Peptides against a protein of PDB entry 4N78. Designs and how they scored, part 22

Target 1, 186 residues: chain A of PDB entry 4N78
Amino acid sequence: HFQVICRLLGYQGIAVVMEELLKVVKSLLQGTILQYVKTLMEVMPKICRLPRHEYGSPGILEFFHHQLKDIVEYAELKTVCFQNLREVGNAILFCLLIEQSLSLEEVCDLLHAAPFQNILPRVHVKEGERLDAKMKRLESKYAPLHLVPLIERLGTPQQIAIAREGDLLTKERLCCGLSMFEVILT
Target 2, 155 residues: chain B of PDB entry 4N78
Amino acid sequence: MAELQMLLEEEIPGGRRALFDSYTNLERVADYCENNYIQSADKQRALEETKAYTTQSLASVAYLINTLANNVLQMLDIQASQLRRMESSINHISQTVDIHKEKVARREIGILTTNKNTSRTHKIIAPANLERPVRYIRKPIDYTILDDIGHGVKW

## One batch from the design tools (peptide; aimed at target 1 L169 E172, target 2 R106)

Design b2_p14_1 (made by RFdiffusion4)
Pose (drawn by RFdiffusion4):
Order: structure tokens, then sequence, then C-alpha cells
Structure b2_p14_1 (pose): chain A 186 residues (1-186), chain B 155 residues (1-155), chain P 14 residues (1-14)
């Protein structure tokens, strides 16, 4: 699903959705969640020690039950507090997962562009062979596929300018050195 | 464009009227052969001249049509090439707009991004100078090696 | 760091 969502939205669609999800998270954190955090913070026990081991685990469980009774009995703790937090969590997971799908989409695009952009994989080296001497030979084999230099050789200025822009867009992808989840959290 | 204007404004309309002139001039020439036969004292001579005019009328109508047909074809060939150049220009404009819309979309997502500081190194990196193997040499105990440390006491 | 000009953000957008 995320794979399809990335393809249909593109960069502009994904960006707007992320910007809008930030507005939703802001609305919830500074809104209903904040209201209920302030309210439950008063219902909270002003102080709560952690009992020594001596008291034993069963007495510690009884102590936490009494000290947190008002939290455990709070009627809207699930239907509101947990619900709102789940929505915020899902919004964060969407941003993370959608970025991962975009990375996969970009790297596949780059793999197909590599033949037309003079990008060769490492070649096997037998005895008496140097990669330096061989990679250059392989580059000659795929020389007719190098798009930009061919158009600069036979193309019109208009075709050349359009080729240079398209080539730039094809080789520059977010997965080459950019990320978003960090900015989302910040 | 100059050859097209010449075809559209003069040569086609002109060659076309020259055809209409043939329409009117041939009906006169048909009457003249009839009259020249009637006035003729020599019916065989007047028939040979009618035949001459018939053959000449045929050669003329075929020539006028051929000339006009070549002009119409040249016009269509030129117009076909115009559409070929225009499509090429429209395609470039389209490619340019597509590049622009993409730049706008990437600018929009670029706001939500930062550098991912990732690097690549080796599993093991040996030091530039490996530790020299130090030979063992016996030397006596010396109770004076600490005399210069702090407030020593010489003996 | 790899510079990517198509994802560059101008100061106006910040």
Amino acid sequence: as target 1 above (186 residues)
Amino acid sequence: as target 2 above (155 residues)
Amino acid sequence: PVFLSTFEVPPEDL
C-alpha cells in the first residue's frame, strides 16, 4: 500500500501529507492531549517512592495500586488519552514508513538510470588484469549509451539544455544523501 | 513560408483561373472550327485544321491540370512539414514544463529534509607505524631512577 | 555530505 501511495502522490503529494500530519500532531499535542495531561497530572500522586526490595513484590504491587488508583479508575483514560496517543503514533509511523517506501522507489529508479549515466558495477578481475585498465574498457563498451554526451554531440541547444536538466533530476534523489524522519521529530 | 505564400496567393489561384480561361476559350475554339468549316471552301482542309485544334486543346488541358496538380501537392508537403516542426516545438515546451513542475515538487519536500551523515570505511584500519619489537636487556635494580621525581634524595 | 541542488531550500522558504 505504501508503495502505491508513494507512486501516486509523488514528491509534492508526500510533502503536503507530511506537512498536514504535522498540523494534526500539533493539534492533538497542544489540544486535547495537553488538556488531559494537565488534568491527570493533578490526579497524580504528588510524590511516589520506589519501595525497598524488603517489602517484596506483592507488597510493592499493592503499594502502586493504591498510589495510582485514581489513574487506574479514570474513565476516559482509554477512550480519549490512549486513543489520541494512538493517532499521533500512527501519524509518526506513516511518516517513517512512507519515507522508506520512497527510498526503495528512488533506488530502483537509479538502478535503471545507471546504464544511461555511465555508472558501472565492479567487474571481476582475473590474473594479469587491472580494474583501472578494465573499467575504462567497459566504459567504452557502454559509451554509446551515455546520454548527455551523445546529445551534446548531435543535439540542438534546446535538446541539450533539456537533457542536462532531466539528467540532473534523474541522478539527484533523496536517498542519495537526505532524510525526513529527523526533521519530522525535530 | 515564402514558398507557401506564393502557392496560396498567386500560383494556385493563377493556375486555377488559367483553367477557367481554358473553359471559356475552348468553347470559342469549338465554335470557330465549326464556323471555319462552314465558310471553308476546302472541307478536307478545314477538318485537318479542326483536328489540329482538337489535339492542341487536349495537350493544353493536360498541361494546365498537371501544373496545378504539382502546385497543390507542394502545398500539402509544406504544410505537413509545418506540423512536424510544430510538434517538435510543442514537445520541447512540454518537456520544459515537466522539468519545472518537478522542481517545484522537489522544492516542497526539500523543506522536510536534512543531510543524513553516513560514511563508509574499512572493518579494520592498521596504524601507520606498527609497534617495534623491543629486545630484552637485563639491567640491575636501580634505586635512583625516581630521584628526579618530586623531592628526591640522593645517596 | 552530498549536495543536491534540486532539493536545496532557499532562505525565503525557511

Design b2_p14_1_s1 (made by RFdiffusion4, then SolubleMPNN; from b2_p14_1, 5 letters changed)
Fold by OpenDDE base, seed 1:
Structure b2_p14_1_s1 (fold): chain B 186 residues (1-186), chain C 155 residues (1-155), chain A 14 residues (1-14)
Amino acid sequence: as target 1 above (186 residues)
Amino acid sequence: as target 2 above (155 residues)
Amino acid sequence: PVYLESFAVPEEDL
């Protein structure tokens, strides 16, 4: 379903949705969650020393559970904080899934465009075959598909300009080096 | 443009009118041939004259039809060429608009992107000396400070 | 760093 959403929205639609989600997340983080965190920090034990490793994992867990018992009990009573955190989590997850789906779509587009852009896949060379000879044969096979050079030879100046711009836009994709999700995490 | 206009306004209508006039003339020729055959003492001569007129009339009509047909075909070819040029222009505009829209969209989404940073996994160094557990003194925590935060039911 | 010009943010918006 995320793939369908990505196809439907395109870059612009995704950008709008992501911007709105970022606003929502920012609002939640700077608002209610921040207030909860500040209050929790005030009630947090000032001295939470790490128990000795000698108590083992269960003892350490019990120690922290005991120190945080009142906080945990309070947090359990206040479902709002957890709901807000869930909303933030859902938003983050949504952004991640959208970006992943978009990346897959972009990769698919790049793969489809590759033969037309003189981008050849690395061919598996069998034992005894020269990689260079195989690549040269492949280049020769796909040479007629090179769109920009073809249009440069046969097209009008306007068509050539459009072809070059289209070629650039086809080659440049977010998946090539950009991340939206990293921006969300900062 | 001038050729198409001439075809549409002069040649084709003119050809149609000529064809219509030819029909009327053919009827007159037919009547003449019939009457001439009936009135002529030399039936053989009258028949030969009728054959000649018939052949001439058919040739004339065939010529008119052929000329008209060629003009119509020429008109259609010119129109088809104009449509192709128009289509090419529309396609060019459409592509330009699409590229522009794509560039705008890319700029918009680009604002929301950063370069992929491979975060180096920092080795979490565990602190060497775990401090001795200090005896835990339970202080009652007042959680009422949080009562005004969120949509919780005030009991 | 792969520089993608089409996604570049204008300096004015930075």
Scores: peptide ipSAE 0.242, ipTM 0.765, DockQ to the pose 0.522
OpenDDE base, seeds 2, 3, 4, 5: peptide ipSAE 0.230, 0.229, 0.236, 0.238; ipTM 0.759, 0.764, 0.759, 0.767

Design b2_p14_1_s2 (made by RFdiffusion4, then SolubleMPNN; from b2_p14_1, 6 letters changed)
Fold by OpenDDE base, seed 1:
Structure b2_p14_1_s2 (fold): chain B 186 residues (1-186), chain C 155 residues (1-155), chain A 14 residues (1-14)
Amino acid sequence: as target 1 above (186 residues)
Amino acid sequence: as target 2 above (155 residues)
Amino acid sequence: PVYLPTFAVPESLL
């Protein structure tokens, strides 16, 4: 699903969605969640001492339940605050999954373009073969597929310009060095 | 452009007119040949004359048709070439627009990105100055980073 | 025989 979304939205659509999600998250965090947190801080016991270990686990739990009774009984916390937190969480996860999916699509694009851009994979060398000789053979094999040099030789100046720009855009992908998710987390 | 215009406005219409005129002339020649054969005392001579006119008229019509056909073909070739050039121009514009749109889109999404902390680069102790949001700096992408990512197509 | 692009119409018919 996320791959399809990435394909449908493209960079621009993803950017718009991410921006809107960030706004929503910001609104939730600075609005409702902040208000609930402030309220919770107000009702939080000022002094919460650790009960004696002698009460055992059930007694300790009951102690904390008693100390936090007002918080636990705050019904709106469960219904509204946790829902907002879930929405924030979902938004974050959505952003992560979109970025991951986008990265996969970009990697696929890079891989598909590679033979045409003189980007050759490192070939596995069998024992006794020289890597350099094998790479040279591979380069020679794929040399006719190099799009930009081909267009530079056969194309019009306008075609050459477009080919170079297209080549650059094909090479430059977000997955190569950029993270959206890191920005969302900051 | 001038050649196409001449073909469209002069040569092809002229050729059509010439064919029409030749049709009317052929009818007259046919009538002449018939009458000449009937009236001539030397039927053999009249027949040979008719054969000569027939051969000449057929050759003439064939020439006119061939000329007209060639002019039409030339016209079509020029038009086809013009269409191809127009198509190429449209494609060029389309590609330019698409590239531009892509650049805009990339800038927009780029604002929402930061450089991946590749842990392997030595701590460039950037001085404590608040790194301004690093504008998308077009650095040559080192594709070697992808060497370890993905099922290596065992070629 | 060089065929002329147009055939000669007899003068009596012109």
Scores: peptide ipSAE 0.033, ipTM 0.673, DockQ to the pose 0.005
OpenDDE base, seeds 2, 3, 4, 5: peptide ipSAE 0.029, 0.028, 0.028, 0.025; ipTM 0.686, 0.673, 0.681, 0.679

Design b2_p14_1_s3 (made by RFdiffusion4, then SolubleMPNN; from b2_p14_1 with P1M S5P E8A)
Fold by OpenDDE base, seed 3:
Structure b2_p14_1_s3 (fold): chain B 186 residues (1-186), chain C 155 residues (1-155), chain A 14 residues (1-14)
Amino acid sequence: as target 1 above (186 residues)
Amino acid sequence: as target 2 above (155 residues)
Amino acid sequence: MVFLPTFAVPPEDL
């Protein structure tokens, strides 16, 4: 689904969705969540000491449950605050999955374009073979597929310009050095 | 442009008219040959004359058809060339627009990005022993393997 | 999508 979303929206659509999600997250954090956090801080026991180990795990748990009774019984915490936190969490996950899906699409594009851009994979060399000779043979084999040089030889000035720009846009992808998710986390 | 216009306005219509006129002339020649054969005392001579006219008429029609066909082909070639040029122009514009849109989109999304902190991912140390490429054997995915994993409804 | 320009090359130029 996320791959399909990435393909459908493209960079522009993704940007718009991400911006709107960030607004929603900001609104949730600065609004409802902040208010509940403040309230929770007010009702939080000012002094919560560790009970003696002699009470055992159940007794210790009951102790903390009693100390936090007001928080536990705060029904709106579960219905509103935790729901808003889920929404924020879902938004974060959405952003992560979009970036991952986009990166996969971009990598796929790069791999598909590679032969046309003189980007050849390092070939496996058997014992006794020279890597350089094998690479040179590979380069020669795929030389006719090099788009920009081909268009530079056969094309009009306008076509050459478009080919160069297209080549550049194909090479430069977000996955090569940029992260959206890191921005979302700051 | 001038050549196409000449073909469309003069040569092709002219060739069509010539073929039409040739049809009428052929009918006249046929009538002549029939009458000549009927009236001639020397049937052998009349037959040879008819053969000559037939050969000439066929050659004439063949020439007219060939000329017209060539002119039509030439016209079509010119038109095809024009269409290819137009297509090329449209494609050029389309590509220019697409590149522009892509650049705009990249600027927009770029605002939402930061440089990846390349933490020194551990150098993928190529395993010393390159495992022989195991032939990919497509195994069907057993979806039941995950039935016990997760918070789904256990039936 | 790969933004490699596809040019309709006239058959005569191939």
Scores: peptide ipSAE 0.058, ipTM 0.774, DockQ to the pose 0.030
OpenDDE base, seeds 1, 2, 4, 5: peptide ipSAE 0.036, 0.023, 0.039, 0.030; ipTM 0.789, 0.772, 0.791, 0.785

Design b2_p14_1_s4 (made by RFdiffusion4, then SolubleMPNN; from b2_p14_1, 5 letters changed)
Fold by OpenDDE base, seed 4:
Structure b2_p14_1_s4 (fold): chain B 186 residues (1-186), chain C 155 residues (1-155), chain A 14 residues (1-14)
Amino acid sequence: as target 1 above (186 residues)
Amino acid sequence: as target 2 above (155 residues)
Amino acid sequence: MVKLETFAVPEEDL
């Protein structure tokens, strides 16, 4: 589904969706979640020390349950705050999955374009084979497919310009060095 | 453009009219040949004359058909060439627009991107004072305490 | 560091 969404929206559509999601997340964080956090901070025990290990896991759990009783019993926390946090979480996950899906599509595009752009795959050299000889053979094999040089030789100036721009656009992808998800996390 | 227009407006319609007129003329020639053959005392001569007229008429029709066909073919070739030029122009414009749209889209999404920082793995700074491992006495976890939680027994 | 020029935001738009 995310792959289809990426294909349908493209860069522009993804950008719009991401911007809107960021607005929603910001609104949730600065609004309702912040208010609940402030309230929680007020009811939070001022001193919550780790109980002695001699009480065992059940005793420690009971201790924390008692210390956090007011928080656990806060009904709005369970209904509203957790829902908002779930929404934020879903938004973050959505962004992550979109970026991952986009990266996959971009990688596929790069791989498909590679033979036409003089980008040779890393040749697995079997033991005893000369890497240089294999590379030269691959270069020779794909040389006729180099699109930009071909158009530069046969095309009009306008076609050459378009081909160069298209080549650049094909080579540059977000997956090559950019991340949207990191922006969402800051 | 002038050549195509001449073909469409003058040559092809003219050729069609000429063929139609030729049909009418052929009918007249046929009538003449029939009457001449009936009235002539020398049937052999009349037949030879009919053959001559028939050959001439066929040749003229063949010429008219050939001329018309060539004009139609020429018209089609010109039109095909025009269409190819138009297609090329449209494709060029389309590509230019697509590139522009892509550039705009890339700038828009670019605003939402940052360089992939290989986050240096925060060195987990081990706390300096390792508290002496207090001997963990494993009390067996009695899981039977959880047996009552799953049954929605309202206490 | 691959500089992606096509994704670069002009300073004028920041």
Scores: peptide ipSAE 0.271, ipTM 0.801, DockQ to the pose 0.528
OpenDDE base, seeds 1, 2, 3, 5: peptide ipSAE 0.269, 0.269, 0.263, 0.266; ipTM 0.803, 0.802, 0.803, 0.805

Design b2_p14_2 (made by RFdiffusion4)
Pose (drawn by RFdiffusion4):
Structure b2_p14_2 (pose): chain A 186 residues (1-186), chain B 155 residues (1-155), chain P 14 residues (1-14)
Amino acid sequence: as target 1 above (186 residues)
Amino acid sequence: as target 2 above (155 residues)
Amino acid sequence: SYESETFEEGREER
């Protein structure tokens, strides 16, 4: 699903959705969640020690049950507090997962562009063979596929300018050195 | 474009009227051969001149049509090439717009991004100078090696 | 560090 969502939305669609999800998270954190956090903070026990081991686990469980009784009995703890938090969590997970789908989408695009952009994989080296001497030979084999230099050789200035722009857009992808989840959290 | 204007404004309309002139001039020439036969004293001679005019009328109508047909074809060939150049220009404009829309979309998501500081190194990196193997040499106990440390006491 | 002509404008704006 995320793979399809990435393809259909593109960069502009994904960006707007992320910007809008930030507004939703802001609305919830500074809104209903904040209201209920302030309310439950008062219902909280002002102080609450952690009992020594001596008291034993069953007596510690009893102690935490009494100290947190008002939190355990709070009627809207699930239907509101947990619900709102779940929505915020899902919004964060969407941003993370959608970025991962985009990274996969970009890397595949780049793999198909490599033959037209003079990008060769490492070649096997037998005895008496140097990669330096061989990679350059392989580059000659795929020389007719190098797009930008061919158009600069036979193309019109208009075709050349358009080729340069398209070549730049094809090789520059977010997965080359950029990320978003960090900015989302920040 | 100059050759097209010449075809559209003069050579086609002109060669076309020259055809209409043939329409009117041939009906005159048909009457003249009938009159020249009637006045003629020599019926055989007047028939041979009618035949001459018939053959000449045929050669003329075929020439006028051929000339006009070549002009119409040249016009269509030129217009076909105009559409070829125009499509090429429209395609470039389209590619240019696509590049622009993409730049706008990437600018929009670029706001939500930062550098991912990732690097690549080796599993093991040996030091530039490996530790020298130090030979063992016996030396006596010396109770004076600490004399210069702090407030020593010499003996 | 990574440099990009298409994404850098959005980073500077931010």

Design b2_p14_2_s1 (made by RFdiffusion4, then SolubleMPNN; from b2_p14_2, 8 letters changed)
Fold by OpenDDE base, seed 4:
Structure b2_p14_2_s1 (fold): chain B 186 residues (1-186), chain C 155 residues (1-155), chain A 14 residues (1-14)
Amino acid sequence: as target 1 above (186 residues)
Amino acid sequence: as target 2 above (155 residues)
Amino acid sequence: TYKSKFFGPGMKER
């Protein structure tokens, strides 16, 4: 599903969606969540020391449960605050999944374009084969597929310009050096 | 363009008219030959004349058809060439527009991106001092303490 | 920066 979304939206559509999601997240964080956090901070016990280990895990749990009773019983926390946090979480996950899906598509595109762009795959040398010979063989095999050189030889100046630009755009994908998710986390 | 126009407006219509006229003329010739054969005392001569007219008429029609066909083919070739040129132009424009759109889209999404921090793989310099493995004596967790907690079926 | 490359030649980062 995310792959289809990426294909349909493209870079521009993804950008728009991400921007809107960021706005929503910002609004939730600065608005309702912040307010709940402030309230929680007010009801948080000022002094919560670790109980003695001698009380064991159950005793420690009971201690913390008692100390946090007011927070646990805060009804709006369970309903509204958690829902808002869920929305934020979903938005973040959505962004992550979109970026991952986009990256996968771009990688596929890069792989498909590679033979036409003089990008040779890493040669897995089987034991006993000369790396140089295999590389030369691959170069010779894919040489006729090099699009830009082909167009440079046969095409008009305008076609050459378009081919070069297209080649560059094909090579320089977002996934190669850019991250959207890092911006979202910031 | 002038050649195509001439073909469309003059040569092909003219050829069609000529062919139509030839049809009407052939009918007249046929009638003449029939009457001449019936009325002629020399049937052999009349037959020879008919053969001559038939051959001439067939030749003329064949010529007209061939000329018309060639003109139509020429017209189609010119049109095909024009269409190819138009297609090439449209494709060029389309590609230019697509590239431009791509660049715009890249700018838009690019605003939402940061350079991937190649985490300098800090060579985790293994600290030379092998901290002596403190023998973690795992006290066995006595799970029997939990036997009394829950609705477990007492076997 | 890769970002500049991604935008292609001539696109000034506004």
Scores: peptide ipSAE 0.231, ipTM 0.791, DockQ to the pose 0.303
OpenDDE base, seeds 1, 2, 3, 5: peptide ipSAE 0.183, 0.192, 0.186, 0.238; ipTM 0.805, 0.806, 0.803, 0.798; seed 5 fails the geometry check

Design b2_p14_2_s2 (made by RFdiffusion4, then SolubleMPNN; from b2_p14_2, 5 letters changed)
Fold by OpenDDE base, seed 5:
Structure b2_p14_2_s2 (fold): chain B 186 residues (1-186), chain C 155 residues (1-155), chain A 14 residues (1-14)
Amino acid sequence: as target 1 above (186 residues)
Amino acid sequence: as target 2 above (155 residues)
Amino acid sequence: SYYSEFFGPGMEER
């Protein structure tokens, strides 16, 4: 699904969705969640001491249940605050999955473009074969597919300009050095 | 442009008119040949003349048809060439627009990106002594190790 | 340099 979304929306659509999600997340964090956190801080016990280990796990749990009774009984915490936190979490996950899916699509595009851009994978060399000789053979084999040099030789100035720009746009992808998810986390 | 215009406005219409005129001329030739054959004392000569006129008339019509056909073909070739040029121009514009849109889209999404912290993963310095790959000895997985982990049935 | 050109100036300062 995320791959299809990435293909459908492209960079522009993804940008719009991400911007709107960021607005939503910001609104949730600075609005509702912040208010609940403030309220929770107000009702938080001023003095919360660790109970003695002698009470065991059940006793310690009961102690904290008693100390946090007002928080536990705060119905809106479950219905509103946790829901908002889920929404934020979902937004974060959505962004992560979109970035991952986009990266996969971009890598696929790069791989598909590679023969046309004189980008050849490192070939496995059997024992006794020279890597350089094999690479040169591959380069020679794919040389006719090199788009930019081909167009530079045979094309019009306009075609050459378009080919160069297209080549640059193909090489320069987000996955090569940029992260959206890091921005979302900040 | 001038050549196409000449073909459309002069040569092809002219060729069509010439074919129509040739029809009238053929009728006149036929009438002449018929009358000549009827009136001539030398029927053999009249027949040979008729054959000559028939051959000439057919050759003339064939020439007119061929000329007209060639002009039409030439017209079509010029038009096809014009269409190809137009197509190429449209494609160039389309590609330019697409590139522009892509650049705009990239700027928009770029605002939402930061540089990947390539954590310089410390070059895993390969240990100087490559321990000889210990031959993977498939040890049977002893599942009894997990018998004490979880809510499994203790036998 | 190409990243900064395509994805905007915010990439150079960071």
Scores: peptide ipSAE 0.052, ipTM 0.766, DockQ to the pose 0.310
OpenDDE base, seeds 1, 2, 3, 4: peptide ipSAE 0.000, 0.040, 0.038, 0.042; ipTM 0.740, 0.767, 0.762, 0.754; seeds 1, 2, 3, 4 fail the geometry check

Design b2_p14_2_s3 (made by RFdiffusion4, then SolubleMPNN; from b2_p14_2, 6 letters changed)
Fold by OpenDDE base, seed 3:
Structure b2_p14_2_s3 (fold): chain B 186 residues (1-186), chain C 155 residues (1-155), chain A 14 residues (1-14)
Amino acid sequence: as target 1 above (186 residues)
Amino acid sequence: as target 2 above (155 residues)
Amino acid sequence: PYYSEFFGPGMEER
């Protein structure tokens, strides 16, 4: 699903969605969540000492339950605050999954373009074969597929300019060194 | 442009008119040959004359058709070339627009990105005061205290 | 740091 969304929206659509999600998250954090956190801080016991180990696990649990009774009984925390936190969490997860899906699409595009851009993978060498000779053969095999040199030889000046620009656009991808998710976490 | 215009406005219409006129003329020639054959005392001579006129008429029509066909072919070639040039121009514009849209999109998403911190060596600066690992002697939590609490199967 | 001509400097450089 996220892969389809990435394909449908493209860079521009993803940017718009992420920007709006960031606004929503910011609004939730600075608004409702902040107010609940302030309220929780006011009702939080000022002195919460570790109960004596002599009370055992049940007594310790009862102690903490009693100390946090006002917080646990605050019904609005469960209904409104936790819902808002869930929404924030969902937004963060959405952004993460979109970035991961986009990265996969970009890698696929790079791999598909590689033979046309003279980007050859390192080939496995069998015993007795020279890597250099095998790579040279591979380069020679794919040489006719090199798009930019082909267009430079046969194309018009306008076609050459477009081909070079297209080649650069194909090579430069977010997955090569940029992250959106890190921006969301700050 | 001038050649195509000449073909469309003068040569092809002219050729079509010539063929039409030739049709009318062929009808007259046929009538003449028929009457000549009927009225002639020398049927052999009249037949030879008819053959000659028929051959000449066929040659003339063939020439007119061939000329018209060549002009139509030439017109189509010129039009095909013009269409190819237009297609090339449209494709160029389309590609330019697509590249521009892509650049705009990349700028927009780029605002929402940061460099991947290859933070290799965050030297975890060990806090200078290594708090001596207080050997937390984990007293084993004796969970047997809970053996009597709950509906557990008394083995 | 990876710099792209098309993606620009990102949020941290603003």
Scores: peptide ipSAE 0.084, ipTM 0.759, DockQ to the pose 0.589
OpenDDE base, seeds 1, 2, 4, 5: peptide ipSAE 0.075, 0.074, 0.062, 0.077; ipTM 0.769, 0.766, 0.761, 0.760

Design b2_p14_2_s4 (made by RFdiffusion4, then SolubleMPNN; from b2_p14_2, 5 letters changed)
Fold by OpenDDE base, seed 2:
Structure b2_p14_2_s4 (fold): chain B 186 residues (1-186), chain C 155 residues (1-155), chain A 14 residues (1-14)
Amino acid sequence: as target 1 above (186 residues)
Amino acid sequence: as target 2 above (155 residues)
Amino acid sequence: SYTSEFFGPGMEER
């Protein structure tokens, strides 16, 4: 699903969605969640002494239940605050999954473009074969597929300009060194 | 443009008219030949004359058809060339627009990105000397050391 | 630092 979303939205659509999600998350964090946290801090027992071990585990549990009764019984915490936290969590997960999916798509694009851009994969050399010889053979094999040099030789000036620009756009991807998710976490 | 216009407005219509006129003329020639053969005392001469007219008529029609066909082909070639040029221009514009849109989109999403902290994966330089894995001697954790620490019921 | 001509500076540089 996320792969399909990435393909449909593209960079622009993803940017818009991410911006809106960030706004929502910010609103939730600075608004409702912050208010609940403040309230919880106020209701939190100022002095919570560790009960004596002599009460045993059940007694200790009851003690804490009693001390935290007001917090546990705070109905709005379960209905509103936890829901908002779920929304924030979902937003974070969404962003993560979108970035991962986008990265996969970009990697696929890079891999598909590689033969046309003189980017050759490192070939596994079987024992006894010279790496250099294999690489030269590969270079020779794919040399006719190099798009920019081909267009430079056969194309119009306008076509050459477009080809060069397209080549650069193809090479530059977010996955090469940029992260959206890191921005969301800060 | 002038050549195409001339073909469309003058040469091709003119050729079509010429063929039509030729058809009418052929009918007249046929009538003439028939009458001439009937009325002539020398049937052999009349037949030879008919053969000559037939040959000439066929040659003239063939010439007209060939000329018209060539003009039509030329017209089509010019039009095809114009269409190809137009297509090329449209494609160029389309590609330029697409590239521009892509650049804009990339700038927009780029604002929402930060540089990946490539944790310098310290090349774990495998120490040249494979330090012999120090046999992890699992010393059993003696939990009895903690028996005196805490309020646990000494059974 | 990955510098992209098209993506521009990330949020950290603003």
Scores: peptide ipSAE 0.104, ipTM 0.766, DockQ to the pose 0.608
OpenDDE base, seeds 1, 3, 4, 5: peptide ipSAE 0.093, 0.092, 0.084, 0.086; ipTM 0.759, 0.758, 0.768, 0.765

